Peptides against a protein of PDB entry 3HUF. Designs and how they scored, part 31

Target 1, 320 residues: chain A of PDB entry 3HUF
Amino acid sequence: MWIIEAEGDILKGKSRILFPGTYIVGRNVSDDSSHIQVISKSISKRHARFTILTPSEKDYFTGGPCEFEVKDLDTKFGTKVNEKVVGQNGDSYKEKDLKIQLGKCPFTINAYWRSMCIQFDNPEMLSQWASNLNLLGIPTGLRDSDATTHFVMNRQAGSSITVGTMYAFLKKTVIIDDSYLQYLSTVKESVIEDASLMPDALECFKNIIKNNDQFPSSPEDCINSLEGFSCAMLNTSSESHHLLELLGLRISTFMSLGDIDKELISKTDFVVLNNAVYDSEKISFPEGIFCLTIEQLWKIIIERNSRELISKEIERLKYA

## One batch from the design tools (peptide; aimed at target 1 K41 S44 K76)

Design b2_p16_3_s1 (made by RFdiffusion4, then SolubleMPNN; its pose is not in this set)
Fold by OpenDDE base, seed 2:
Structure b2_p16_3_s1 (fold): chain B 320 residues (1-320), chain A 16 residues (1-16)
Amino acid sequence: as target 1 above (320 residues)
Amino acid sequence: EEKKEKEEIEKYYKEE
């Protein structure tokens, strides 16, 4: 989201969030959803127009800012952004930091981008919330991105956490839920006057982690916890591969259970299957190999003695 | 600010 602040009390000592939309900036406007009052004798009554665009798909992957357009409203001394005079037709900016000088005002409006990118685990929830979040200047998507700051966990009562949630946790992404999204939708009006009123996602995250026994105490308890073990992975997502990699596993990916020969069994400690394959093929598993789902693996990983537990299961099946 | 949220998350995990 874009946040503005200024020196010399020209913004009355307040910070303000600028959501996607159009703002008239000047000395003789009243602060509202479409106007920014700037208190200076050197600023025109109506000085500039700021237009913030909704986030692009590219912004979700890069964590880049919503495009910031500045137009001078035919003022005597013009408008500058980052010491450059704004062109007659206006200019657009993608820099994360903007110093906006209105006319001969000795104080600048400082605009800075606060990165917030929300990944969704569920496409239905994305479809429900994406439009509203984009109108807050928040990029949204389903795919993994290095720019993601928050992850929306699907609250299905009584279900295990998804692979996406497990991976988001290990990446130290702020996990949020539908309750936080609902709260975000209500604050749009309150944060116009004070950007500090933006709700803290960390409190929501803490509550999710503390109230769910499926989370370990820290990501560090799980990262590289299975270093030295080898697995074969069958019919799993890219997120599953990345999750297993963060556990420190050596991973072999295969197309079918038929690729599991005696040589592979000799080099592999266990086989990871998706739930559908595990349930359908459990009768046809190769002898002498430990087969499990990612959810079953996760239940072992969150235990303090995860390495010992896995070793015992591997040994039981090698000597059976 | 992203650094602050990550630092606050890391601080949270260190305080537990």
Scores: peptide ipSAE 0.033, ipTM 0.594, DockQ to the pose 0.011
OpenDDE base, seeds 1, 3, 4, 5: peptide ipSAE 0.032, 0.031, 0.032, 0.031; ipTM 0.620, 0.605, 0.618, 0.614

Design b2_p16_3_s2 (made by RFdiffusion4, then SolubleMPNN; its pose is not in this set)
Fold by OpenDDE base, seed 1:
Structure b2_p16_3_s2 (fold): chain B 320 residues (1-320), chain A 16 residues (1-16)
Amino acid sequence: as target 1 above (320 residues)
Amino acid sequence: SEEEEEKEIEEYAEEE
């Protein structure tokens, strides 16, 4: 989201979130959802127009800012952004930091991009929330992104957490739920004058973890917890691969269970399978190797003695 | 002068 602040009390010492939309900026405008009052004699009654575009799909993957357009409203002294005069037709900016000078005002408006990108685990929830979140200047998507800051956990009561949720947790992404999204949808008016009133996602995250025994206390408890072990997995999911990497596993990939030969077994402590393959092919598992699902692995990983538990299961099957 | 700049700013503030 874009946040503006200014020196010299020209914004009354307040920070403001700018959501996608159009704002008239000037001395004689009243602060509302489409106006920004700036208090200086050196600023025109109606000085500039700020237009913030909605996030693009690219912004979800890059964590880049919503496009920020500045137009001078034909003022005598003009408008500058990053010490450059704004062109007569206005200019568009994709920089994360903008110093906006209105006329001869000795104080600048500082606009900065606070990155927030929300990944959804479920396409139905994305479809429900994407429009509202985009109108907050929040990029949204389903696919894994290095720019992801928040992850929406699907609340299916009584189900194990998904691989996406596991991976989001280990990536130290802030896991949120529908309750937080509902709260976000209501904040547009309250945060106009004070950007600090933005709801704390970390509190939501803490509550999710505290109330769900499927989460360890910290990602750090699981990161590299399986260092020194080797696994083989089907080349089916990038998230699954990345999850196993974060556990510190050496990973070999195979395309089918038939590719699990003696050589692969000799280099592998266990095989990780998806649920569908595990359930369908359990009768055809290679002899002398421990096969498990990611969900079964996760149940071991969240235990304090995860290394001992895995070692015991590996030994049990080698000598059976 | 600072005074001329202040006047220019005041005139500007009245007109625009």
Scores: peptide ipSAE 0.286, ipTM 0.864, DockQ to the pose 0.660
OpenDDE base, seeds 2, 3, 4, 5: peptide ipSAE 0.272, 0.271, 0.273, 0.282; ipTM 0.858, 0.859, 0.859, 0.862

Design b2_p16_3_s3 (made by RFdiffusion4, then SolubleMPNN; its pose is not in this set)
Fold by OpenDDE base, seed 4:
Structure b2_p16_3_s3 (fold): chain B 320 residues (1-320), chain A 16 residues (1-16)
Amino acid sequence: as target 1 above (320 residues)
Amino acid sequence: KKKEEEEEIKKYYEEE
């Protein structure tokens, strides 16, 4: 999300969120959803136009800012961005930090990109929220991204948390829910004058973790907790693989249960299966190896004695 | 010169 602040009192000492849209910037405009008043005797009445684009798909993966366009409104002394004069037709910027100088004003408007990139666990929720969040300048998507700052947990009552949620947690992504998204949708008008009115997602996250026994106390409780163990998994999802890596597991991949040969068994402590394969093939599991789902594994790893629990299960099947 | 320029700038923005 773009935030502006300024040196001196030219923005009245306030920070402002700039959502995607167009803003007329000048001395003689009134602050609203389309105008930014700048208090200086060295700024034109209508000095510049800022246009912030909605996030691109690329912005979701890169954590790049929404494109920021600056146009000078044919002022005598022009507009500069990062000490460079804005071109006659306007210029577009993808830098995360912009120092905007209006005319001969000795103070700059500092625009900075606060990274907020929301991953969704399911396409239905993404479809519901993406438009609104994009209009806030928040990139959204389904796929894993290193730029992801927040993860929307799907509230399925009574179900195990998803692999996506597990992975988001271990990645130390801030897990949020619909309540936070609803709150974000309401702040659009209130944050015009004060960017600090943006809700802190960490409080939402803390509440989710505290109220759900499916989460350990911290990601650190699970990260590398299974170091030294080896697993095999079906090559079905990148998220599952990354999750198992974060547990410190050595991972072998296979395409079918039939590929689990004696060699694979010899180097593998257990097999991780998706729910569909586990349920369908339960009768046909390879002998001498422990097969479990990611959700079953998760239930073990959230326990303080996870290593001992896994070891006991492995031993039980080696001697059966 | 700087003061004169500052006064001219100020005047411009006051008259604009």
Scores: peptide ipSAE 0.333, ipTM 0.874, DockQ to the pose 0.778
OpenDDE base, seeds 1, 2, 3, 5: peptide ipSAE 0.331, 0.327, 0.324, 0.330; ipTM 0.874, 0.871, 0.870, 0.873

Design b2_p16_3_s4 (made by RFdiffusion4, then SolubleMPNN; its pose is not in this set)
Fold by OpenDDE base, seed 4:
Structure b2_p16_3_s4 (fold): chain B 320 residues (1-320), chain A 16 residues (1-16)
Amino acid sequence: as target 1 above (320 residues)
Amino acid sequence: KEKEEKKKIEEYYEKE
C-alpha cells in the first residue's frame, strides 16, 4: 500500500494510506476518499491529482508498488517528484519512495510503498478476496513469490495444514485467515486520517499458531532438521520441492513410481508422495523403500525427535 | 518492510 507523510505540518502531522483511486490534492480540498488536504500558503487550492493504479500481476512477484501517477493541475509553480518537474500530461512512477513537492512549498509529501503481498493457498479464496484486496493496493496471487509477506491459510476443519501453509510457516511468512481479511476490508475509511490504524497481522498470526498443534514452536525447529537425508518426490509441486529443500533434504525427482529403480533406491532414504498417488498406489509401492505423504512427513518433522523417527522408519523397511 | 514482517516473526520466536 502507498502511505503518505509530510514534513512539517502540511499533512497535519498525520500519515495516510492511499488506496488505488484518484485524489485531488490541494489547500482548499477536504480530506475524503478522493481528496487530500495539504496545508500551506504555497500550495494551490487544487494543486495536483494523484492516481494510484490497482496492483498488476507483476507487482505480486516483484513486491513493486502500485503505479503512482502525478499530474499538476496547471499550477503557477508546478509539481515536482524526486526533484524532477512533473510533465504537462502527468508522469507515472514505480519507485518505492516519492518526494512530492507542491509548488514552492518547502516541505515535501513523502510517499512510500509499504510492501504487502498476500498469497492464497486456494483459488476459491483468492477469487473471493482478490478484488477487494486489489482495491486496497494489495497484490494477491496463488503462486510462491519472494515478495509474499502474508499467507492466507485455508481453514479446513479437521484436516492437516496444507503444503502451502507448511512452506509459508517455514519461510516466516505472516500466516493470516479470513478474520484478518475481513478486518482489512473495514479500515478503508478510518485510515484516511491515520495510517497507523491498519491492523497488525502479527496478532492474527500468533493466534493461528498458538491455537494449532500442527505448527512447531518455531520455523527453526524444522529448517535443516533432516540435513543428511535424501528423498525422492514426484515432480508435481514446486512448493513441495521448496518445502523439502528447507528441511535440508537432498531431493531427487521422478515422474512415476515405475521410475523408482535400484539406483534411485540406493541413494534415497524415503519417497515423498502426494495424497492422490499415495492413496491410489499404496498397494504398488516399491519394495525396500519408505513411502509417505508430505502431511505424514510434516507430522514427523514437528516432533522434537524427527531425525530419530525418520531413521527408525527407514531402518524398519531396509530389514523387512 | 518484507524484512520488517519477517523480523517481527523472528522476534516473536526469539521471545518464546
Scores: peptide ipSAE 0.080, ipTM 0.683, DockQ to the pose 0.011
OpenDDE base, seeds 1, 2, 3, 5: peptide ipSAE 0.028, 0.074, 0.066, 0.069; ipTM 0.629, 0.678, 0.674, 0.679

Design b2_p16_4 (made by RFdiffusion4)
Pose (drawn by RFdiffusion4):
Structure b2_p16_4 (pose): chain A 301 residues (1-255, 262-274, 288-320), chain P 16 residues (1-16)
Amino acid sequence: MWIIEAEGDILKGKSRILFPGTYIVGRNVSDDSSHIQVISKSISKRHARFTILTPSEKDYFTGGPCEFEVKDLDTKFGTKVNEKVVGQNGDSYKEKDLKIQLGKCPFTINAYWRSMCIQFDNPEMLSQWASNLNLLGIPTGLRDSDATTHFVMNRQAGSSITVGTMYAFLKKTVIIDDSYLQYLSTVKESVIEDASLMPDALECFKNIIKNNDQFPSSPEDCINSLEGFSCAMLNTSSESHHLLELLGLRISTFMKELISKTDFVVLNGIFCLTIEQLWKIIIERNSRELISKEIERLKYA
Amino acid sequence: EEEEEEEIDEFYEEEE
């Protein structure tokens, strides 16, 4: 999401999260959901218009920011963005850092993008919540993305967690649920500062894994728990390969060396396992000679 | 520099 702050006291020492929509910025305007007051001698009463476009699906995958547009409102002293004078018809920016000078004000309004892209585990969940999050400037999606910062697991209805959840836990993504989304549905009309929504997501994640037999204590204990082992799978997606890599496994992808060298076959007279079955062992026992002894029992037998 | 300061002051006072 987009955030602005400034040096000096021109924003009253406060930062602000800007959602998609339009703002009027000036010396004689009051701070509300659509105005930003910036006090300095050379700043016109109504000085600039900031327009932030809603996110595209591509931004969920690239981690790119919502498009940020600035128009100068025919002012006495002009507007610059990253030292470029804003012409008539305005300018649009897709960079993640913007220094915005209003008039001859010696202090710049500094806009920066904080990464936040939310992956859902369920299509009906994505359809229900996507428009809400997009209006906050938060890209969403279902498929795997390297720009995802948060993952919404389904209601753990007393049942096993999905592979998408296991994978998000291993790659150190913050796992959140409906309750955090309900909190996000509170905030569009609000004027809140930088990092206002992020800590609650971490609290939600820390609470989710507590007293939960689908999770161990941390991603750190899970990572490289199966080192020394090897495996094989059919047309492994790069995500499943990365998931198995994070477990410390050696992997052979196939389309007498696929059988005796390879300890087990991971699926979707050879010995086979699902990732769902592998997760049950990856948690269960204690040590490296115990949590990887139940997997060594399933191989010999 | 002084002329720019004066011009800014005048603009600010006219707006008040």

Design b2_p16_4_s1 (made by RFdiffusion4, then SolubleMPNN; from b2_p16_4, 6 letters changed)
Fold by OpenDDE base, seed 1:
Structure b2_p16_4_s1 (fold): chain B 320 residues (1-320), chain A 16 residues (1-16)
Amino acid sequence: as target 1 above (320 residues)
Amino acid sequence: KEKEEEEIEKYYEEEL
């Protein structure tokens, strides 16, 4: 989201969030959802118009800012952004940092992009929340993205956490829930005056982790915990592959259980399968191979002695 | 400088 601050108390010492929308900026406007009062004798009554666009699909994958449009309102001394005079028709900016000079004001408005990009684990929740979050200037999506800062966990009571949730945790994404999304929606007006009133997602995350035994204490407890082991996996999910990489596993991929030959067996400690393949094909598993699901692997990984547990299961099946 | 600043302030005070 865009945040503005300024020197010389021209914004009354306040930091403001600029949500997608249009703002009239000037000396003689009242602070609200569409106006930014700037306290300076060297600024026009109505000096500039700021327009923040909603996030694009590209912004979800890049973590780039919402487009920031600046138009001078036909002022005598104009408006500058990053020392460049704004054109007569206005200019659009995609830089993460904007120094906005209004007329002859000796102080600048500093606009900066705070990265916030929310991935959803399921399409139903995305469909429910995307519009509201986009109106907060928050890119949203379903696919994995390196730009993802937050991940919405699916609350299925009594189910194992999803692979998406496991991976989000290990990549140090802030896991949030529907209660946090609801809270974000309610505070929109209060954060206009003070950007520090933005709800702390880390508090929500800490509460989720503390109250759910399916999470280890930290991602660092699991990252590279299986270094030196080798696995084979069915080439089905990029998230599953990245999850296994974060565990420090050497990964071989196969397309079907029939591709598990003696050569692959000789190079792998265990085979990771999805639930559907595990349940359907358990009767056809090659002898002498430890096969498990990602969920079964996760239950081992969250244990403090994960390496010993996996070693025992590998040995049990090699000598069986 | 001071005169130019005073003229600038005056302009913004007199702005409609």
Scores: peptide ipSAE 0.327, ipTM 0.869, DockQ to the pose 0.657
OpenDDE base, seeds 2, 3, 4, 5: peptide ipSAE 0.323, 0.324, 0.327, 0.326; ipTM 0.867, 0.867, 0.868, 0.868

Design b2_p16_4_s2 (made by RFdiffusion4, then SolubleMPNN; from b2_p16_4 with D9E E10K Y12E)
Fold by OpenDDE base, seed 1:
Structure b2_p16_4_s2 (fold): chain B 320 residues (1-320), chain A 16 residues (1-16)
Amino acid sequence: as target 1 above (320 residues)
Amino acid sequence: EEEEEEEIEKFEEEEE
């Protein structure tokens, strides 16, 4: 989201979130959803127009800012952004930091981009929330992205957490739920005057983790917890691969159970399968190798003695 | 500073 601050008292010492939309900036406007009052005698009554665009699909993957357009409203002394005079037709900016000078005002409006990108685990939830979140200047998507800051956990009552949720947790992404999204949608007006009134997603996250026994106490408890073990991976997502890497596993990939030869078995401690293959082909598993799903692996990893548990299962099947 | 601001105010009032 865009946040503006200013030196001196020209913004009344307040930090303001700018959501996608159009703002008239000037001395003689009242602060609201479409106006920014700036208190200086050297600023025109209506000095500039700020226009913030909704996030693009690219912004979800890059964590880049919503496009920020500045137009001078035909003022005598003009408007500058990053020491450059704004062109007569206005200019557009994709920089994360903008120093906006209105006329001869000695104090600048500092606009900065606070990255917030929300990944959804569920397409239906994305479809429900994407529009509202985009109107907050928050990029949204389903695919894994290095720019993701928050992850919406799918609440299925009585189900295990998804691989996406597991991976988001280990990536130290802030896991949120529908209750946080609802809260976030209601505060849009209150944060206009004070950006500090933005809901604390970390408190939501702490509450999710505290109330769900499927999470370890911290990502650090699981990261590299399986260092020194090797696995072979069949028919898993890219997220599953990255999850296994974060566990410190050496990973071999193969395309079919038929590719599991004696050489691969000799180099592999266990095989990770998706649920469909695990359930359908259980009778066709190679002898002498431990096969499990990622969800079964997760249940072991969240235990304090995960290494001992895995070692016992590997030994049990090598001697069976 | 105050004198330049007062001059700016006068010019901006004439352009509105």
Scores: peptide ipSAE 0.022, ipTM 0.694, DockQ to the pose 0.329
OpenDDE base, seeds 2, 3, 4, 5: peptide ipSAE 0.021, 0.021, 0.021, 0.021; ipTM 0.684, 0.680, 0.689, 0.687

Design b2_p16_4_s3 (made by RFdiffusion4, then SolubleMPNN; from b2_p16_4, 6 letters changed)
Fold by OpenDDE base, seed 5:
Structure b2_p16_4_s3 (fold): chain B 320 residues (1-320), chain A 16 residues (1-16)
Amino acid sequence: as target 1 above (320 residues)
Amino acid sequence: KEEEEKEIEEYYEKEL
């Protein structure tokens, strides 16, 4: 989201979130959803227009800012952004930091981009929330992104956590739920005067982890916990591969269970399968190898003795 | 400087 701050009390000593939309900026406007009052004798009554665009799909993957447009409202002394005079038709900015000088005001408005990118675990929740979150200047998506800061867990009561949730947790992404999204939808008006009123996701995250026994105490308890073990997986999910890498596993990939030869078995401690393949092919599993789902693996990983548990299962099936 | 600052303030005060 865009945040503005300024020196010399020209913003009344407050920081403000700028959501996507249009703002008239000047001395003689009242702060609201479309106006930014600036307290200076050296600016016009209506000095500039700020326009913040909604996030693009590219912004979700890059963590880049929503486009920030500045137009001078035909003022005598103009407007500058990053020491450059704004053109007569306005200029657009994609820099994460903007120093905005209004006329001869001795103090600048500092605009900065606070990265917040929300990944969703399922398309239904994305479809429900994306429009509202985009109107807050929050990029949203389904696919894994290095720019992802928050992850929306699907609350299906009594279901296992998804691979996406497991991976988000191990990546130290803040896991949130629909309750946090609902809260975000209500703050738009209250944060106009004070950006500090933006809800913190950490309390939501703490409550999710506390109320769900499928989470370990920390990501650090699971990261590299299976170092020295080797697995094979079907080449079906990049997210599953990255999850297994974060566990410290040596990973081999195959296209079909029929590709699992004696050589691969000799070098592999266990095979990781998706639920569909596990359920359909359980009768045709190769002899002498431990096959499990990612969900079954996760249940072992969250245990304090995970390495001992997995070693016992490997030994049991190598000698059966 | 002070005269220029005063002229600037007077301009913005008189701005319609």
Scores: peptide ipSAE 0.340, ipTM 0.877, DockQ to the pose 0.609
OpenDDE base, seeds 1, 2, 3, 4: peptide ipSAE 0.337, 0.336, 0.333, 0.337; ipTM 0.876, 0.876, 0.874, 0.876

Design b2_p16_4_s4 (made by RFdiffusion4, then SolubleMPNN; from b2_p16_4 with D9E E10K F11Y E16L)
Fold by OpenDDE base, seed 4:
Structure b2_p16_4_s4 (fold): chain B 320 residues (1-320), chain A 16 residues (1-16)
Amino acid sequence: as target 1 above (320 residues)
Amino acid sequence: EEEEEEEIEKYYEEEL
């Protein structure tokens, strides 16, 4: 989200969130959803227009800001952004930090991009929330992104956490739920004057982790916990691959269970399968190798003695 | 500097 603050009390010492939309900026405007009052004798009554665009799909992957357009409202002394005069037709900015000078005002408005990029595990939940979150200037998507700051856990009561949730946790992404999204939807009006009223997602995250025994105490408990082991996986999910990499596993990929030959077995400690393949092909598992699901693997990994547990299962099947 | 500041303030005061 875009946040503005300024020196010299020209924004009344307040930080303000700029959601996607258009703002008239000047001395003689009243602060509301479409106006930003700036307190200076050295700015026009109506000095500039700020327009923040909704996030693009590219912004979700790059963690770039929503496009920030600045237009001078034909003022005598103009508007500058990063010491450059704004062009007559306005200029658009993708920099994460903007120093906006209105006319001869000695103090600048500092606009900065606070990164918030929300990945969803479930497409239905994305479909439900994406529009509202985009109107907050929050990029949203389903695919993994290095720009992801938050991950929406799908609350299925009594189900195991998804691979996406496991991976998000190990990536140290802030896991959030629908309750946090509900709260975000309500803040739009309240944060106009105080950007500090944005909810801390870390509290939501801590509560999710604390109340769910399927999470270890920290990602560090699991990261590289299986270093030195080797697995084979069906080449079906990039998230699954990255999850197994974060566990410190050496990974071989295969396309079918029939591709699990003696050579692969010789270098592989266990085979990781998705639930569908595990359930359908359980009768056809290769002899002499331990096959498990990612969810079964996760249940081992969250245990403090994960290495000893997995070693015992490997040994049990090598000598069976 | 002071004269320029006064002229600037005056401009913004007189701005329609």
Scores: peptide ipSAE 0.302, ipTM 0.847, DockQ to the pose 0.611
OpenDDE base, seeds 1, 2, 3, 5: peptide ipSAE 0.299, 0.298, 0.298, 0.302; ipTM 0.846, 0.846, 0.846, 0.847

Design b2_p16_5 (made by RFdiffusion4)
Pose (drawn by RFdiffusion4):
Structure b2_p16_5 (pose): chain A 301 residues (1-255, 262-274, 288-320), chain P 16 residues (1-16)
Amino acid sequence: MWIIEAEGDILKGKSRILFPGTYIVGRNVSDDSSHIQVISKSISKRHARFTILTPSEKDYFTGGPCEFEVKDLDTKFGTKVNEKVVGQNGDSYKEKDLKIQLGKCPFTINAYWRSMCIQFDNPEMLSQWASNLNLLGIPTGLRDSDATTHFVMNRQAGSSITVGTMYAFLKKTVIIDDSYLQYLSTVKESVIEDASLMPDALECFKNIIKNNDQFPSSPEDCINSLEGFSCAMLNTSSESHHLLELLGLRISTFMKELISKTDFVVLNGIFCLTIEQLWKIIIERNSRELISKEIERLKYA
Amino acid sequence: EEEKEKEEEESEKELE
């Protein structure tokens, strides 16, 4: 999401989260959902228009920002963005850091993008919530992405968690649920400061894993719990390979050395396991000679 | 346009 703040007291020492839409910025305007008051001698009453475009699907994968556009409103002293004068017809920016000078004001409005891309575990959940989050400047998607910062698990309806959830937990993504999304549906009309929505997501995550037999205490105890072991799988996607790597496994991808060297086969007279079955063991027992002893029992037998 | 310049000058003087 986009945030602005400034040195001096030109934004009254406050920061602000800017959602997709348009803002009029100037000396004689009141701070509301569509105006930003910036007080300085050289800033025109109505000085600049900031337009933030809604996110594209590609930004969910790249981590790129919503397009930020600035128009100078035929002002006395002009507008610059990163030291470039804003021409008529305005300019658009896809960088993540923007220094915006209004008039001759010695203090710049500093706009910066904070990473926030939300992965859903369920297509019906994505379709229900996507437009809401896109209007806040939050890209969403279903497939794996390296720019995902949060993962929305389905309602844990007294049932096993999905591989998408296990993978998000291991790569240290913040796991959230419907209750946090309901909170996000509150905030479009609001004028709130930098980092206003982020800590609640961490609190939601910390509460989810508490008293939960689908999760251990931390991603740290899960990571490299199966070191010394090896495995094999058919056409392993880079995500499942990375998931198994995070467990400390040695992996051999196939399209007398696939059988005796390899301890077990991970799926989607050889011994086979699903990742769902492997997760049950990855939690269960205690030590390295216990939590990886049940897996060593399933191999010999 | 001239009215707007005048209003801007007046408002600028209030911040002197």

